# Designs tried in a protein design run: peptides against a protein of PDB entry 8PQO. Part 7

Target 1, 252 residues: chain A of PDB entry 8PQO
Amino acid sequence: VLLKEYRVILPVSVDEYQVGQLYSVAEASKNETGGGEGVEVLVNEPYEKDGEKGQYTHKIYHLQSKVPTFVRMLAPEGALNIHEKAWNAYPYCRTVITNEYMKEDFLIKIETWHKPDLGTQENVHKLEPEAWKHVEAVYIDIADRSQVLSKDYKAEEDPAKFKSIKTGRGPLGPNWKQELVNQKDCPYMCAYKLVTVKFKWWGLQNKVENFIHKQERRLFTNFHRQLFCWLDKWVDLTMDDIRRMEEETKRQ

## One batch from the design tools (peptide; aimed at target 1 C93 T95 I110 I212)

Design b1_p10_1_s4 (made by RFdiffusion4, then SolubleMPNN; from b1_p10_1, 3 letters changed)
Fold by OpenDDE base, seed 1:
Structure b1_p10_1_s4 (fold): chain B 252 residues (1-252), chain A 10 residues (1-10)
Amino acid sequence: as target 1 above (252 residues)
Amino acid sequence: SEILKLTLNA
């Protein structure tokens, strides 16, 4: 098991991020080929548990069409089905990813708290001290080009170059986080993403767990760079606007 | 990858 807490600082409010995240997910999905193909929605309902209220979703991602024929032919039953269970109680979110074939030998869990701070809180997910001492805190700086792979870099998605016309935010210089503290008119937040990866195959555990974390970090970095650089596209939208856009997309 | 899209909703 490998745990890391990714802390993503953004010059947006917690309330703004709720809209921006949903918009950016939808936009990113449009830009990727095969969005929605092989996705089965089993459950999509409100939930209430232990004082937490939100939306629960259970989706299955069928990967049969996404792997080579020889892999599909050799894959055991259920091996190419990925289950995603998500509890969205914003500003808290939890996602659990499992596989039918691997059962308890495979888990990706992502728990996110969105807080109106600069990533200074320790153990926001309230882990036991013994567990917390094994968590690596990883700060993602969306302005740091060195954290972006050359193949992923786009100038139009570079926070160090972007300036929001609607909000006046950006460009983000090397010391943007320190300067933000002195800018009373600019909101800020941190997404605390606790990522738990478990892959219990002898000889491959560390390699696969580290690989998955590397991919998650890459995803979080690129996504939040996009989210910020798309600020002018979503900052004036409401949650009702987002819901309408999602409904329109489902009808297509 | 589609697997990466999953984690965007988290």
Scores: peptide ipSAE 0.086, ipTM 0.803, DockQ to the pose 0.786
OpenDDE base, seeds 2, 3, 4, 5: peptide ipSAE 0.080, 0.082, 0.085, 0.085; ipTM 0.798, 0.802, 0.803, 0.804

Design b1_p10_2 (made by RFdiffusion4)
Pose (drawn by RFdiffusion4):
Structure b1_p10_2 (pose): chain A 252 residues (1-252), chain P 10 residues (1-10)
Amino acid sequence: as target 1 above (252 residues)
Amino acid sequence: MMTPLRFPYL
């Protein structure tokens, strides 16, 4: 099983990231016809354990209505049921994604620490030493064009071409992280996203784990580029504003 | 959370 820590250094605060991430998930999913239908909340409750106080959820995403009929007929029982178990104690969160048919043999776990630093902490997740020694640290720079697939590139989602009206932050150059250390004002943070991918069937552990990690890097990059370029849309929101927008979207 | 964004390749 392969583990990688993706460090996403951002010119926002940890407080700001919480609102921005929630807004961005909802906004990026605003054009998807077929969003919300098929989402099933099995469990939604508070939890507390040794310093980590938060909210636990168990949700199922039924994809039967979103795939061709032949895919629904051919799919083994439960293969189209995606389970997500989430522990949200921001600035820490853990999510575990499984498939009902694959049980625990296909698993994607993301454990994230959101810290007010420039991604300089080592083993921020406090792994056992030997296990930590086998974790590759992968840095994601949202200003680096070379880290974006050409088919993914969109000028309107390029931090190198965006300046915030409300904050004046951006555009981001190759030295933006250096100017953060030399700066006393603009906030910054790093999301330490430790990703574990497990695929235990058919001897395809390596191929699937690598494919999933490459796709996770691509997603983390595109998502956080979008998040920064949407600063003007969400930076003035509070958590109460986010919860209100959630309830609003709940009516339908 | 971000699971729907992963549907294109899950």

Design b1_p10_2_s1 (made by RFdiffusion4, then SolubleMPNN; from b1_p10_2, 6 letters changed)
Fold by OpenDDE base, seed 4:
Structure b1_p10_2_s1 (fold): chain B 252 residues (1-252), chain A 10 residues (1-10)
Amino acid sequence: as target 1 above (252 residues)
Amino acid sequence: GITRLLLPFL
C-alpha cells in the first residue's frame, strides 16, 4: 500500500472550485476522443450516510476497446472492468476504484477535502497517527512548468501565461503563492487529495503502486492547470448552469 | 493513454 496526499493550491474559492471542477471535468471529457465510450453508469443517486450527504455514483469502465487486441485476448475475465464508486459530498469527495479480477488485491482510493487554506493543514483526513506517518505530502504547483510533461504542455493551459479577464487573477509567477497571502481580495483554496493505492501482486506491488501515483499526480496537475486557465469560462456559471450542461451532455 | 481514462476519478 502506498499513500500520498496531493495538495493542490489554487487562487479560487472553495465555492468557485465546485463549479470549476464540474465544468472542467465536462470540458476535458468532451476533448477526449471516445469520451464516455465503455462507461456504464449503474447508479447515480443522492445518498445520506453517517451525516454525509451528497451524490453517489457507481460506474463501470469497460477498457476492452481501450487496450490493444492482444491484451484484450489475453486478459482474464473481469480484468478490463474497472468499477468506480464515488461519493460526492462537496467539499468532501471519495472515490473508490476496484477491478473485478483483482478483487481485494487492487484498490485506488481518492479522498479529497477542499479547504480555504494554502495547504498547511496536517492530517486533514484524520488518519491514525501511525498511518499518517506513512503518508507523503506532495505539493502540486500549477504554475511550475517543470511538473508538467512536455507532451502534456499547452500554452493555453499554462497558468504562468494566463490572465483572467473576468477576475484579474494570473499570470501565476514563481512566487504566486507567497504573493497571494498579501492579496486580500484574491480567494484561495487547497484540494487535499489523499490517494491510497494498493496492488497486492508480489514483485510488482511497489512498481505498480508508484506508477499509479505518477499517473494520478500527472492527472491532477494537468486538470488543475486547465481548471485555472478556463476560469473565465466557468467563473460566472452557477451550479444550476452546470447541472443543465450535464443533462444536455447526457442526451448527446 | 491511461491518464485520459482517469479523468472521471478526480
Scores: peptide ipSAE 0.072, ipTM 0.790, DockQ to the pose 0.219
OpenDDE base, seeds 1, 2, 3, 5: peptide ipSAE 0.072, 0.054, 0.065, 0.071; ipTM 0.791, 0.775, 0.781, 0.791; seed 3 fails the geometry check

Design b1_p10_2_s2 (made by RFdiffusion4, then SolubleMPNN; from b1_p10_2, 7 letters changed)
Fold by OpenDDE base, seed 3:
Structure b1_p10_2_s2 (fold): chain B 252 residues (1-252), chain A 10 residues (1-10)
Amino acid sequence: as target 1 above (252 residues)
Amino acid sequence: GIVSLLLPFL
């Protein structure tokens, strides 16, 4: 098991982020060729549990069309089906990813708290002290180009170049986080993403767990760079506007 | 591709 807490600081409020996240997910999904292919939605309903209220989704990602024919022919039953269970109770979210074949030997869990701070809270997910000692905190700086792979870099998605016309936020210089503390009119937040990766196959555990974390970090970095650089597209949208966009995306 | 399929996990 490998645990890392990714802390993403953004010059937006927790309330703004709720809109921006949903917009950016929808927009990124539209831009992805075949991104919705092989996705089955089993459940999409409101839930209430232990005082937590939100939306629960259960999706299956069928990877049969995404792998070579020989892999598909040799794959055990259920090996190419990935289950995603998600509880969205913003500002708290939880996603659990499992595989039918691997069962308890494979788990990706992503738990996110969105807080109106600069990533200074320790153990925001309230782990036991012994478990918390094994969590690496990883800060993602959306303005740091060195954290972006060259193949992922786009100038139009560079926070160090972007200036929001509607809000006046950006561009984000090397010391933008320190400067933010002195700007009373600029909101800020941190997304605390605790990522738990478990892959219990002998000889492959460390390799696969580290690989998955590398992909998650890459995803979080690119996504939040997009989210910020798309600020002028979503900052004036309401939750009703977002719901309409999601419905339109489901029809495509 | 593979990374894009992880978008719903955010």
Scores: peptide ipSAE 0.057, ipTM 0.771, DockQ to the pose 0.215
OpenDDE base, seeds 1, 2, 4, 5: peptide ipSAE 0.056, 0.046, 0.055, 0.054; ipTM 0.769, 0.790, 0.773, 0.771; seed 4 fails the geometry check

Design b1_p10_2_s3 (made by RFdiffusion4, then SolubleMPNN; from b1_p10_2, 4 letters changed)
Fold by OpenDDE base, seed 1:
Structure b1_p10_2_s3 (fold): chain B 252 residues (1-252), chain A 10 residues (1-10)
Amino acid sequence: as target 1 above (252 residues)
Amino acid sequence: GFTRLRLPYL
């Protein structure tokens, strides 16, 4: 098991982020041609459990068309089906990813708290002290180009170049996080993403767990760069606007 | 890739 807490600081409020996240997810999904291929939505409904209220989704990603033919031919039954269960009770979210073949030997869990701070809270997910000692805290800086792969880099998605016309936020310089403290009119938040990866396979555990974390970090970095650079597209939208857009997308 | 398909509730 490998645990890391990714802390993503953004020059947006917790309330703004709720809209921005949903918009950016929808937009990113549209930009990925063929992103709907092999995705089955089993459940998408409101839930209420243990005082938590939000939206529950269950999706299956069928990877048969995404792997080479020889892998598909050799793959055991259920090995290429990935289940994603997500509970969005914003400002708290939880996602659990499992595989039918691996069962208890494979887990990706992502738990997120969105807080109106600069990533200064320790153990926001309230782990036992012994478990918390094993968590690496990783700060993602959306303005740091060195954290972005050259193949992922786009100038229009660079926070160091973007300036929001609607809010005046950006561009984000090297010291932008320190400067936020002095900017009374600029809101800020941190997304605390506790990522738990378990892959129980002798000889491959560490390799696969580290690989998955690398992919998650890459995803979080690119997504939040997009979210910020798309600020002018979503900052004036309401949650009702987002829900309408989601309904329209489901009908297409 | 698969990672990009899994964006719904990051």
Scores: peptide ipSAE 0.238, ipTM 0.872, DockQ to the pose 0.198
OpenDDE base, seeds 2, 3, 4, 5: peptide ipSAE 0.238, 0.232, 0.236, 0.216; ipTM 0.864, 0.867, 0.872, 0.856; seeds 2, 5 fail the geometry check

Design b1_p10_2_s4 (made by RFdiffusion4, then SolubleMPNN; from b1_p10_2, 5 letters changed)
Fold by OpenDDE base, seed 2:
Structure b1_p10_2_s4 (fold): chain B 252 residues (1-252), chain A 10 residues (1-10)
Amino acid sequence: as target 1 above (252 residues)
Amino acid sequence: GFTRLRLPFL
């Protein structure tokens, strides 16, 4: 098991982020070739459990079309089906990813708290001390170009170049986080993303767990760079606007 | 059913 807590600081409020996240997810999904191909939505409903109220989704990602034919032919039954269960009780979110074939030997869990701070809270997910000591805290700086792969870099998605016309936020210089503390009119938040990766396969555990974390970090980095650089597209939207957009997308 | 839905709350 490999645990990391990714802390993504953004110059947006927790309330703004709720809109921006949903918008950016939708937009990013449109930009991905086959973004919904092979995705089966089993459940998408409100839930209430243990005082947590939100939206529950259960999706299956069928990877058969995403792998070479020989892999598909040799893959055990269920090996190419990924289940994703997500509980969105913003500002808390949880996603659990499992595989039918690996069962208990594979888990990706992503638990997110969105807090109106600069990533200064320790153990926001309230792990036991013994578990918390094994968590690496990883700060993602959306302005740091060195954290972005060259193949992922786009100038129009560079927070160090972007300036929001609507809000005046940006560009984000090297010391933007420190400067933000002095800017009383600029909201800020941190997304605390505790990522638990379990891959119990002899000889491959560490390799796969580290690989998955690398992919998650890459995803979080790119996504939040996009979210910020798309600020002018979503900052004036309401949650009702987002819901309408989601409904319209479902009809297409 | 199969649909083009958004990526998860990742």
Scores: peptide ipSAE 0.097, ipTM 0.790, DockQ to the pose 0.116
OpenDDE base, seeds 1, 3, 4, 5: peptide ipSAE 0.096, 0.094, 0.098, 0.082; ipTM 0.799, 0.792, 0.797, 0.790; seeds 3, 4, 5 fail the geometry check

Design b1_p10_3 (made by RFdiffusion4)
Pose (drawn by RFdiffusion4):
Order: structure tokens, then sequence, then C-alpha cells
Structure b1_p10_3 (pose): chain A 252 residues (1-252), chain P 10 residues (1-10)
């Protein structure tokens, strides 16, 4: 099983990231026809354990209505049921994704620490030493064009070409992280996203784990580029504004 | 919490 820690250094605060991430998930999913239908909340409750106080959820995403009929007929029972178990104690969160048919043999776990630093902490997740020694640290720079697939590139989602009206932050150059250390004002943070991918069937552990990690890096990069370029849309929102927009979207 | 694209990918 392969583990990688993706460090996403951002010119926002940890407080700002919480609102921005919630807004961005909802906004990026605004054009998807077929969003919300098929989402099933099995469990939604508070939890507390040794310093980590938060909210636990168990949700199922039924994909039967979103795939061709032949896919629904051919799919082994439960293969189209995606389970997500989430522990949200921001600035810490853990999510576990499984498939009902694959049980625990296919698993994607993301554990994230959101810290007010420049991604300089080592083993921020406090792994056992030997296990930590086998974790590759992968840095994601949202200003670096070379880290974006050309088919994914969108000028309107390029931090190198965006300046915030409300904050004046951006555009981001190759030295933006260096100017953060030399700066006393603009906030910054790093999301330490430790990703574990497990695929235990058919001897395809390596191929699937690598494919999933490459896709996770691409998604983390594109998502956080979008997040920064949308700073004017969400930076003035509070958490109460976010919860209100959630209840609003709940009516339908 | 996870994006729809991540869910679809899963």
Amino acid sequence: as target 1 above (252 residues)
Amino acid sequence: MSTNEQIKLA
C-alpha cells in the first residue's frame, strides 16, 4: 500500500480555507446535472475523542441512476454504491471512501491537517517512524503552470492571471511563497493531505494505487487553483453564510 | 466533503 502526503501551500488563512473549500465544492458542482440525487445520509452525529471534537457522517452515493443501463445491469451487486465516512474536526479532517462490493479491499483515505505554516512540518500526522519513512512528500504549487495538464488549463482559473478585488492578492508569480516569508500581512497556510490508496484484488495494487495518486494530485492542483481564483466570491463569507447556503440548497 | 469528481473517480 502506497502513502503520499500532498502539501498544498496557499495564500489564504486556515480560517479562510475552511469557508473557501466549502464554497468551492458547492460552486464547482453547480453545473453538474445529477448532483444531490442519489446522495444518502446514513449517519450524521457529533463525536469527541482525545482532543479531536467534530462531526461524523456516513453517506452513500448511488450511481445506478447516473450510468448507462448496461452498466447498471452488468455491475456486480453494490459495485455502484460508493460509501464515504467522514470525520470533520477542522482544522483536521479524515475521509474514507469505499465501494460496497469491494468492501474494504478498495479504499481511499485522506487525512488532512490545515496549518498556518509554509508546509515545513514533517510527519504532521504523527505516523509511526518506519511507516513515515515510506511516505513521499508531494508539493503542489498553484502558480506553476507546468503542474497543470494542458487539457485542464483554463485562463480564468489561473492564479498567475488573477488579482483579487477584495484582497488585492495575486497574480501569483514563481516567487509568491518567498514573498510570503518577507511579508507581514498576507495570510498563508498549508494543507497536509495524507492519501492512502489500497487495492487488494487481482494483483493490481501498484497500478491502481499509482493511477489514483496521479488523479488525486491533478484534482488537488485544479481544485486549489479554482479556489484561489474564486477568492472574490467567498472571502467575505463567514461559516454562518455557508451553513445558510447549505440549508438553501436543501429545499429542492 | 469529497468532490463529485472524486466520487466518480472512486

Design b1_p10_3_s1 (made by RFdiffusion4, then SolubleMPNN; from b1_p10_3, 3 letters changed)
Fold by OpenDDE base, seed 1:
Structure b1_p10_3_s1 (fold): chain B 252 residues (1-252), chain A 10 residues (1-10)
Amino acid sequence: as target 1 above (252 residues)
Amino acid sequence: MATLELIKLA
């Protein structure tokens, strides 16, 4: 099991991020090939549990069409079906990813708190001390080009070059986080993303767990760079606007 | 529509 807490600092408010995240997910999905192909939605309903209220979703991702034929032909039943269970109780979110074949031997869990701070809270997910000492805190700086793979880099998605016309935010210089403290008119938040990866396969556990973390970090970095650089597209939208956009997308 | 958490397959 490998645990890391990714802390993503953004020059947006917690309330703004709720809209921006949903917009950016939808936009990024449109830009990806096969965005909805092989996705089955089993459950999409409100939930209430232990004082937590939000939206629960259960999706199955069928990967049969996404792997080479020889892999598909050799794969055991259920091996190419990934289950994603998500509890969205913003500003808290939890996602659990499992596989039918691997069962308890495979888990990706992502738990996120969105807080109006600069990533200074320790153990925001309230882990036991013994567990928390094994968590690596990883800061993602959306302005740091060195954290972006060359193949992923786009100038129009570079926070160090972007300036929001609507808000005046950006470009983000090397010391933007420190300077933000002195800018009373600019909101800020941190997404604390605790990622738990478990892959119980003798000889491959560490390799696969580290690989998954590397991909998650890459995803978080690119996504939040996009989210910021798309600020002018979503900052004036409401949650009702987002819901309408989602409904329109579902009809297609 | 994919969620943020799921690694997108190219």
Scores: peptide ipSAE 0.148, ipTM 0.814, DockQ to the pose 0.415
OpenDDE base, seeds 2, 3, 4, 5: peptide ipSAE 0.137, 0.141, 0.156, 0.116; ipTM 0.814, 0.813, 0.819, 0.807; seeds 2, 3, 4 fail the geometry check

Design b1_p10_3_s2 (made by RFdiffusion4, then SolubleMPNN; from b1_p10_3, 4 letters changed)
Fold by OpenDDE base, seed 4:
Structure b1_p10_3_s2 (fold): chain B 252 residues (1-252), chain A 10 residues (1-10)
Amino acid sequence: as target 1 above (252 residues)
Amino acid sequence: MASLELIKLA
């Protein structure tokens, strides 16, 4: 098991982020698949559990079209189906990713708290001390070009170049976080994303767990760069606007 | 629509 807590600091408020996240998920989804190809939504309903209220989703990602033919032909039953169960009780979210074939030998859990701070809280997910000491805190700086793979880089998604017309935020220079502290009128938040990865196959555990973390970090980095650079597209949207966009995307 | 965590796969 490999645990890392990714801390993504953004010059937006927690309330703004709720809109921006949903917008950016929808937009990114369209850009990748044109509307969610290979995704089966089994459940999408409100839930209430232990005082937590939110939206529960159960999705299956069918990866058959995403792997080479020989892999598809040799893959055991269920091996290419990824189940994602998500509880979105913003500002808290939990996602559990499993695989039909690997069962208990595979788990990705992503638990996120969105807090109005600069990533300074320790153990925001309230792990036991013995567990917390094994968690690596990883800061993602959306303005740091060195954290972006060359193949992922787009100038229009570069926070170091983007200037929000509607809010005046950006561009984010090398010291943007320090400068942000001195800007009383600019909101900020941190997404604390505790990622738990378990892959219990002997000889491959560390390799696969590290690989998955690398991919998650890549995803988080790119996503939040997009989210910020799309600020002018979503900052004036309401939640109702977002819901309409989601429904339109489902029909594609 | 994909979730945030798996948008690269969907």
Scores: peptide ipSAE 0.198, ipTM 0.835, DockQ to the pose 0.382
OpenDDE base, seeds 1, 2, 3, 5: peptide ipSAE 0.184, 0.114, 0.179, 0.152; ipTM 0.832, 0.820, 0.830, 0.823

Design b1_p10_3_s3 (made by RFdiffusion4, then SolubleMPNN; from b1_p10_3, 3 letters changed)
Fold by OpenDDE base, seed 4:
Structure b1_p10_3_s3 (fold): chain B 252 residues (1-252), chain A 10 residues (1-10)
Amino acid sequence: as target 1 above (252 residues)
Amino acid sequence: MSSLELIKLA
C-alpha cells in the first residue's frame, strides 16, 4: 500500500472551485477521444450516510476498446472493467476504484478535502498517527512548468501565461503563492487529495503502486491547470447552470 | 458528473 497526499493550491475560493471542477470535468470529458464511450453509469443518486449527504455514482469503465488487441485477447474476464464508486459530498469527496478481476488485491481510493487555506493543514483526513506517518505530502504547483510533461503541455493551459479577464487573476509567477497571501481580495484554496493505492501482487506491488501515483499526479496537475485557465468560462456560472449543462450532455 | 481521476480512461 502506498499513500500520498497531494495538495493542490489554487487562486479560487472553495465555492468557486465547486463550479469550476464540475465544468472542467465536463469539458475535459468532451475533449477525450470517444467521449463517454465505454462508460456505463450504474448508479447516480443522492445519498445520506453517517451524517454525510451528497451524490453517489457508480460507473464502470470498460477498457476493452482502450487497450491494444493483444491485451484484450490475453486479459482475464473482468480485468478490463474498472468500477468507480464516488461519494461527492463537497467540500468532501471520496472515490473508490476497483477491478472485477483483481478484487481485494487492487484498490485506488481518493479522498479529497477542499479547504480555504494554502495547504498548511496536517492530517486533514484524520488518519491514525501510525498511518499518517506513512503518508508523503506532495505539493502540486499549477504554475510550475517543470511538473508538466512536455507531451501534456499546452500554452493555452499554462497558468504562468493566462490572465483572467473577468477576475484579473494571473498570470501566476514563480512566487504566486507567496504573493497571494498579500492579496486580500484574491481567494485561495487547497485540495487535499489523499490517494491510497494498493496492488497486492508480489514483485509488482511497488512498481504498479508508484506508477498509479505518477498517473494520478499527472491527472491532478493537468486538470487543475485547465481549471484555472478556464476560469473565465466558468466563474460566472451557477450550480444550476452546471446542472443544466450536465443534463444537456446526458441527452447527447 | 464524472470523477477527475479516471477522465483519461473515459
Scores: peptide ipSAE 0.119, ipTM 0.819, DockQ to the pose 0.399
OpenDDE base, seeds 1, 2, 3, 5: peptide ipSAE 0.091, 0.082, 0.081, 0.078; ipTM 0.817, 0.810, 0.811, 0.813

Design b1_p10_3_s4 (made by RFdiffusion4, then SolubleMPNN; from b1_p10_3 with N4L Q6L)
Fold by OpenDDE base, seed 4:
Structure b1_p10_3_s4 (fold): chain B 252 residues (1-252), chain A 10 residues (1-10)
Amino acid sequence: as target 1 above (252 residues)
Amino acid sequence: MSTLELIKLA
């Protein structure tokens, strides 16, 4: 098991982020051809449990079409089906990813708290001390180009170049986080993303777990760069606007 | 929004 807490600091409020996140997901989905291919939505309903209220989703990702033919032919039953269960109770979110074949030997859990701070809270997910000491905190700086793979880099998604016309935020220079502290009028937040990866296959555990973390980090980095650079597109939207956008996207 | 969908889109 490999745990890392990714801390993504953004010059937006927690409330803004809720809109921006949903917008950015929807926008990215529109830009990606075949985004819904192989996705089966089993459940999509509101839930309430232990004072947590939000939206629960259960999706199956059928990866048969996404792997080489030889892999598909050799894969055991269920090996190419990934289940994603997600509880979105913003500002708290939890996603659990499992595989039918691997069962208890495979887990990706992503738990996110969105807090109006600069990533300074320790153990925001309230792990036991013994567990927390094994968590690596990883700061993602959306302005740091060195954290972006060359193949993922887009100038229009570079926070170091983007200037929000509507808010005046950006561009984010090398010291943007320090400067943000001195700007009382600019909101900020941190997404604390605790990622638990478990892959219990002897000889491959560390390799796969590290690989998954690498992919998650890449995802978080790129996504939040987009989110920020799309600020002017979503900052004036309401949650109702987002819902309409999502509904329109589902019809395509 | 789902993490896996984001991974797919990345």
Scores: peptide ipSAE 0.065, ipTM 0.802, DockQ to the pose 0.375
OpenDDE base, seeds 1, 2, 3, 5: peptide ipSAE 0.060, 0.063, 0.059, 0.061; ipTM 0.794, 0.795, 0.797, 0.803

Design b1_p10_4 (made by RFdiffusion4)
Pose (drawn by RFdiffusion4):
Structure b1_p10_4 (pose): chain A 252 residues (1-252), chain P 10 residues (1-10)
Amino acid sequence: as target 1 above (252 residues)
Amino acid sequence: SLNMNERFKF
């Protein structure tokens, strides 16, 4: 099983990231016809354990209505049921994604620490030493064009070409992280996203784990580029504004 | 939070 820590250094604060992430997930999913239908909340409750106080959820995403009929007929029972178990104690969160048919043999776990630093902490997740020694640290720079697939590139989602009206932040150059250390004002943070991918069937552990990690890097990059370029849309929102928009979207 | 629609495309 392969583990990688993706460090996403951002010119926002930790407080700002919480609102911005929630807004961005909702906004980026705003054009998807077929969003929200098939989402099942099994469990939604508070939890507390040894300093980590938060909200636990168990949700199922039924994909039967979103795939061709032949895929629904051919799919082994439960293969189209995606389970997500989430522990949200921001600035810490853990999510575990499984498939009902694959049981625990296919698993994607993301554990994230959101810290007000420039991604300089080591083993921020406090792994056992030997296990930590086998974790690759992967840095994601949202200003680096070379880290974006050409088919994914969109000028309107390029931090190198965006300046915030409300904050004046951006555009981001190759020295933006250096100018953060030399700066006393603009906030910054790093999301330490430790990703574990497990695929135990058919001897395809290495191939699937690598494919999933490459896709997770692409997604973290594109997502956080979008997040920064949307700073004017969400930076003035509070958490109460986010919860209100959630209840609003709940009516339908 | 995770954008699951993008991961369904895997």

Design b1_p10_4_s1 (made by RFdiffusion4, then SolubleMPNN; from b1_p10_4, 5 letters changed)
Fold by OpenDDE base, seed 2:
Structure b1_p10_4_s1 (fold): chain B 252 residues (1-252), chain A 10 residues (1-10)
Amino acid sequence: as target 1 above (252 residues)
Amino acid sequence: PLLMSELFKL
């Protein structure tokens, strides 16, 4: 098991982020070739549990089209089906990713708290002290070009170049996070993303767990760079606007 | 509703 807490600081409010996240997920999905291909939505419903209210989703990602033919032919039944169960009770979210074949030997859990701070809270997910000792805190700086793979870099998605016309936010210089403290009119938040990765396969555990974390970090980095650089597209939208856009997209 | 997915890029 490998645990890391990714802390993504953004010059947006927790309330803004709720809109921006949904918008950016939609846009990112549209930009991916075959966005939604091989994704089955089994459940999408409100839930209430232990005082938590939100939206529950169960998706299956069918990876058969995403792997080479020989892998598909040799893969055991269910090995190429990834189940994603998500509980979105914003500002808290939980995602649990499992595989039908690996069962309990594979888990990706992503628990996110969105807080109106600069990533300064320790153990926001309230882990036991012994468990917390094993968590690596990883700061994602959306302005840091060095954290972005060259193949993922786009100038139009560079927070160090982008300036929001609507909000005046950006470009984000090297010290942007420190400067936020002095900018009373600029909201900020941190997404604390506790990622638990378990891959119980002898000889491959560490390799796969580290690989998954690398992919998650890459995903979070690129996504939040997009979210910020798309600020002018979503900052004036309401949650009702987002819901309408989602409904319209489902009808197409 | 755009189902929030950590794996939307799969």
Scores: peptide ipSAE 0.060, ipTM 0.781, DockQ to the pose 0.335
OpenDDE base, seeds 1, 3, 4, 5: peptide ipSAE 0.051, 0.056, 0.056, 0.046; ipTM 0.789, 0.783, 0.779, 0.785; seeds 3, 5 fail the geometry check

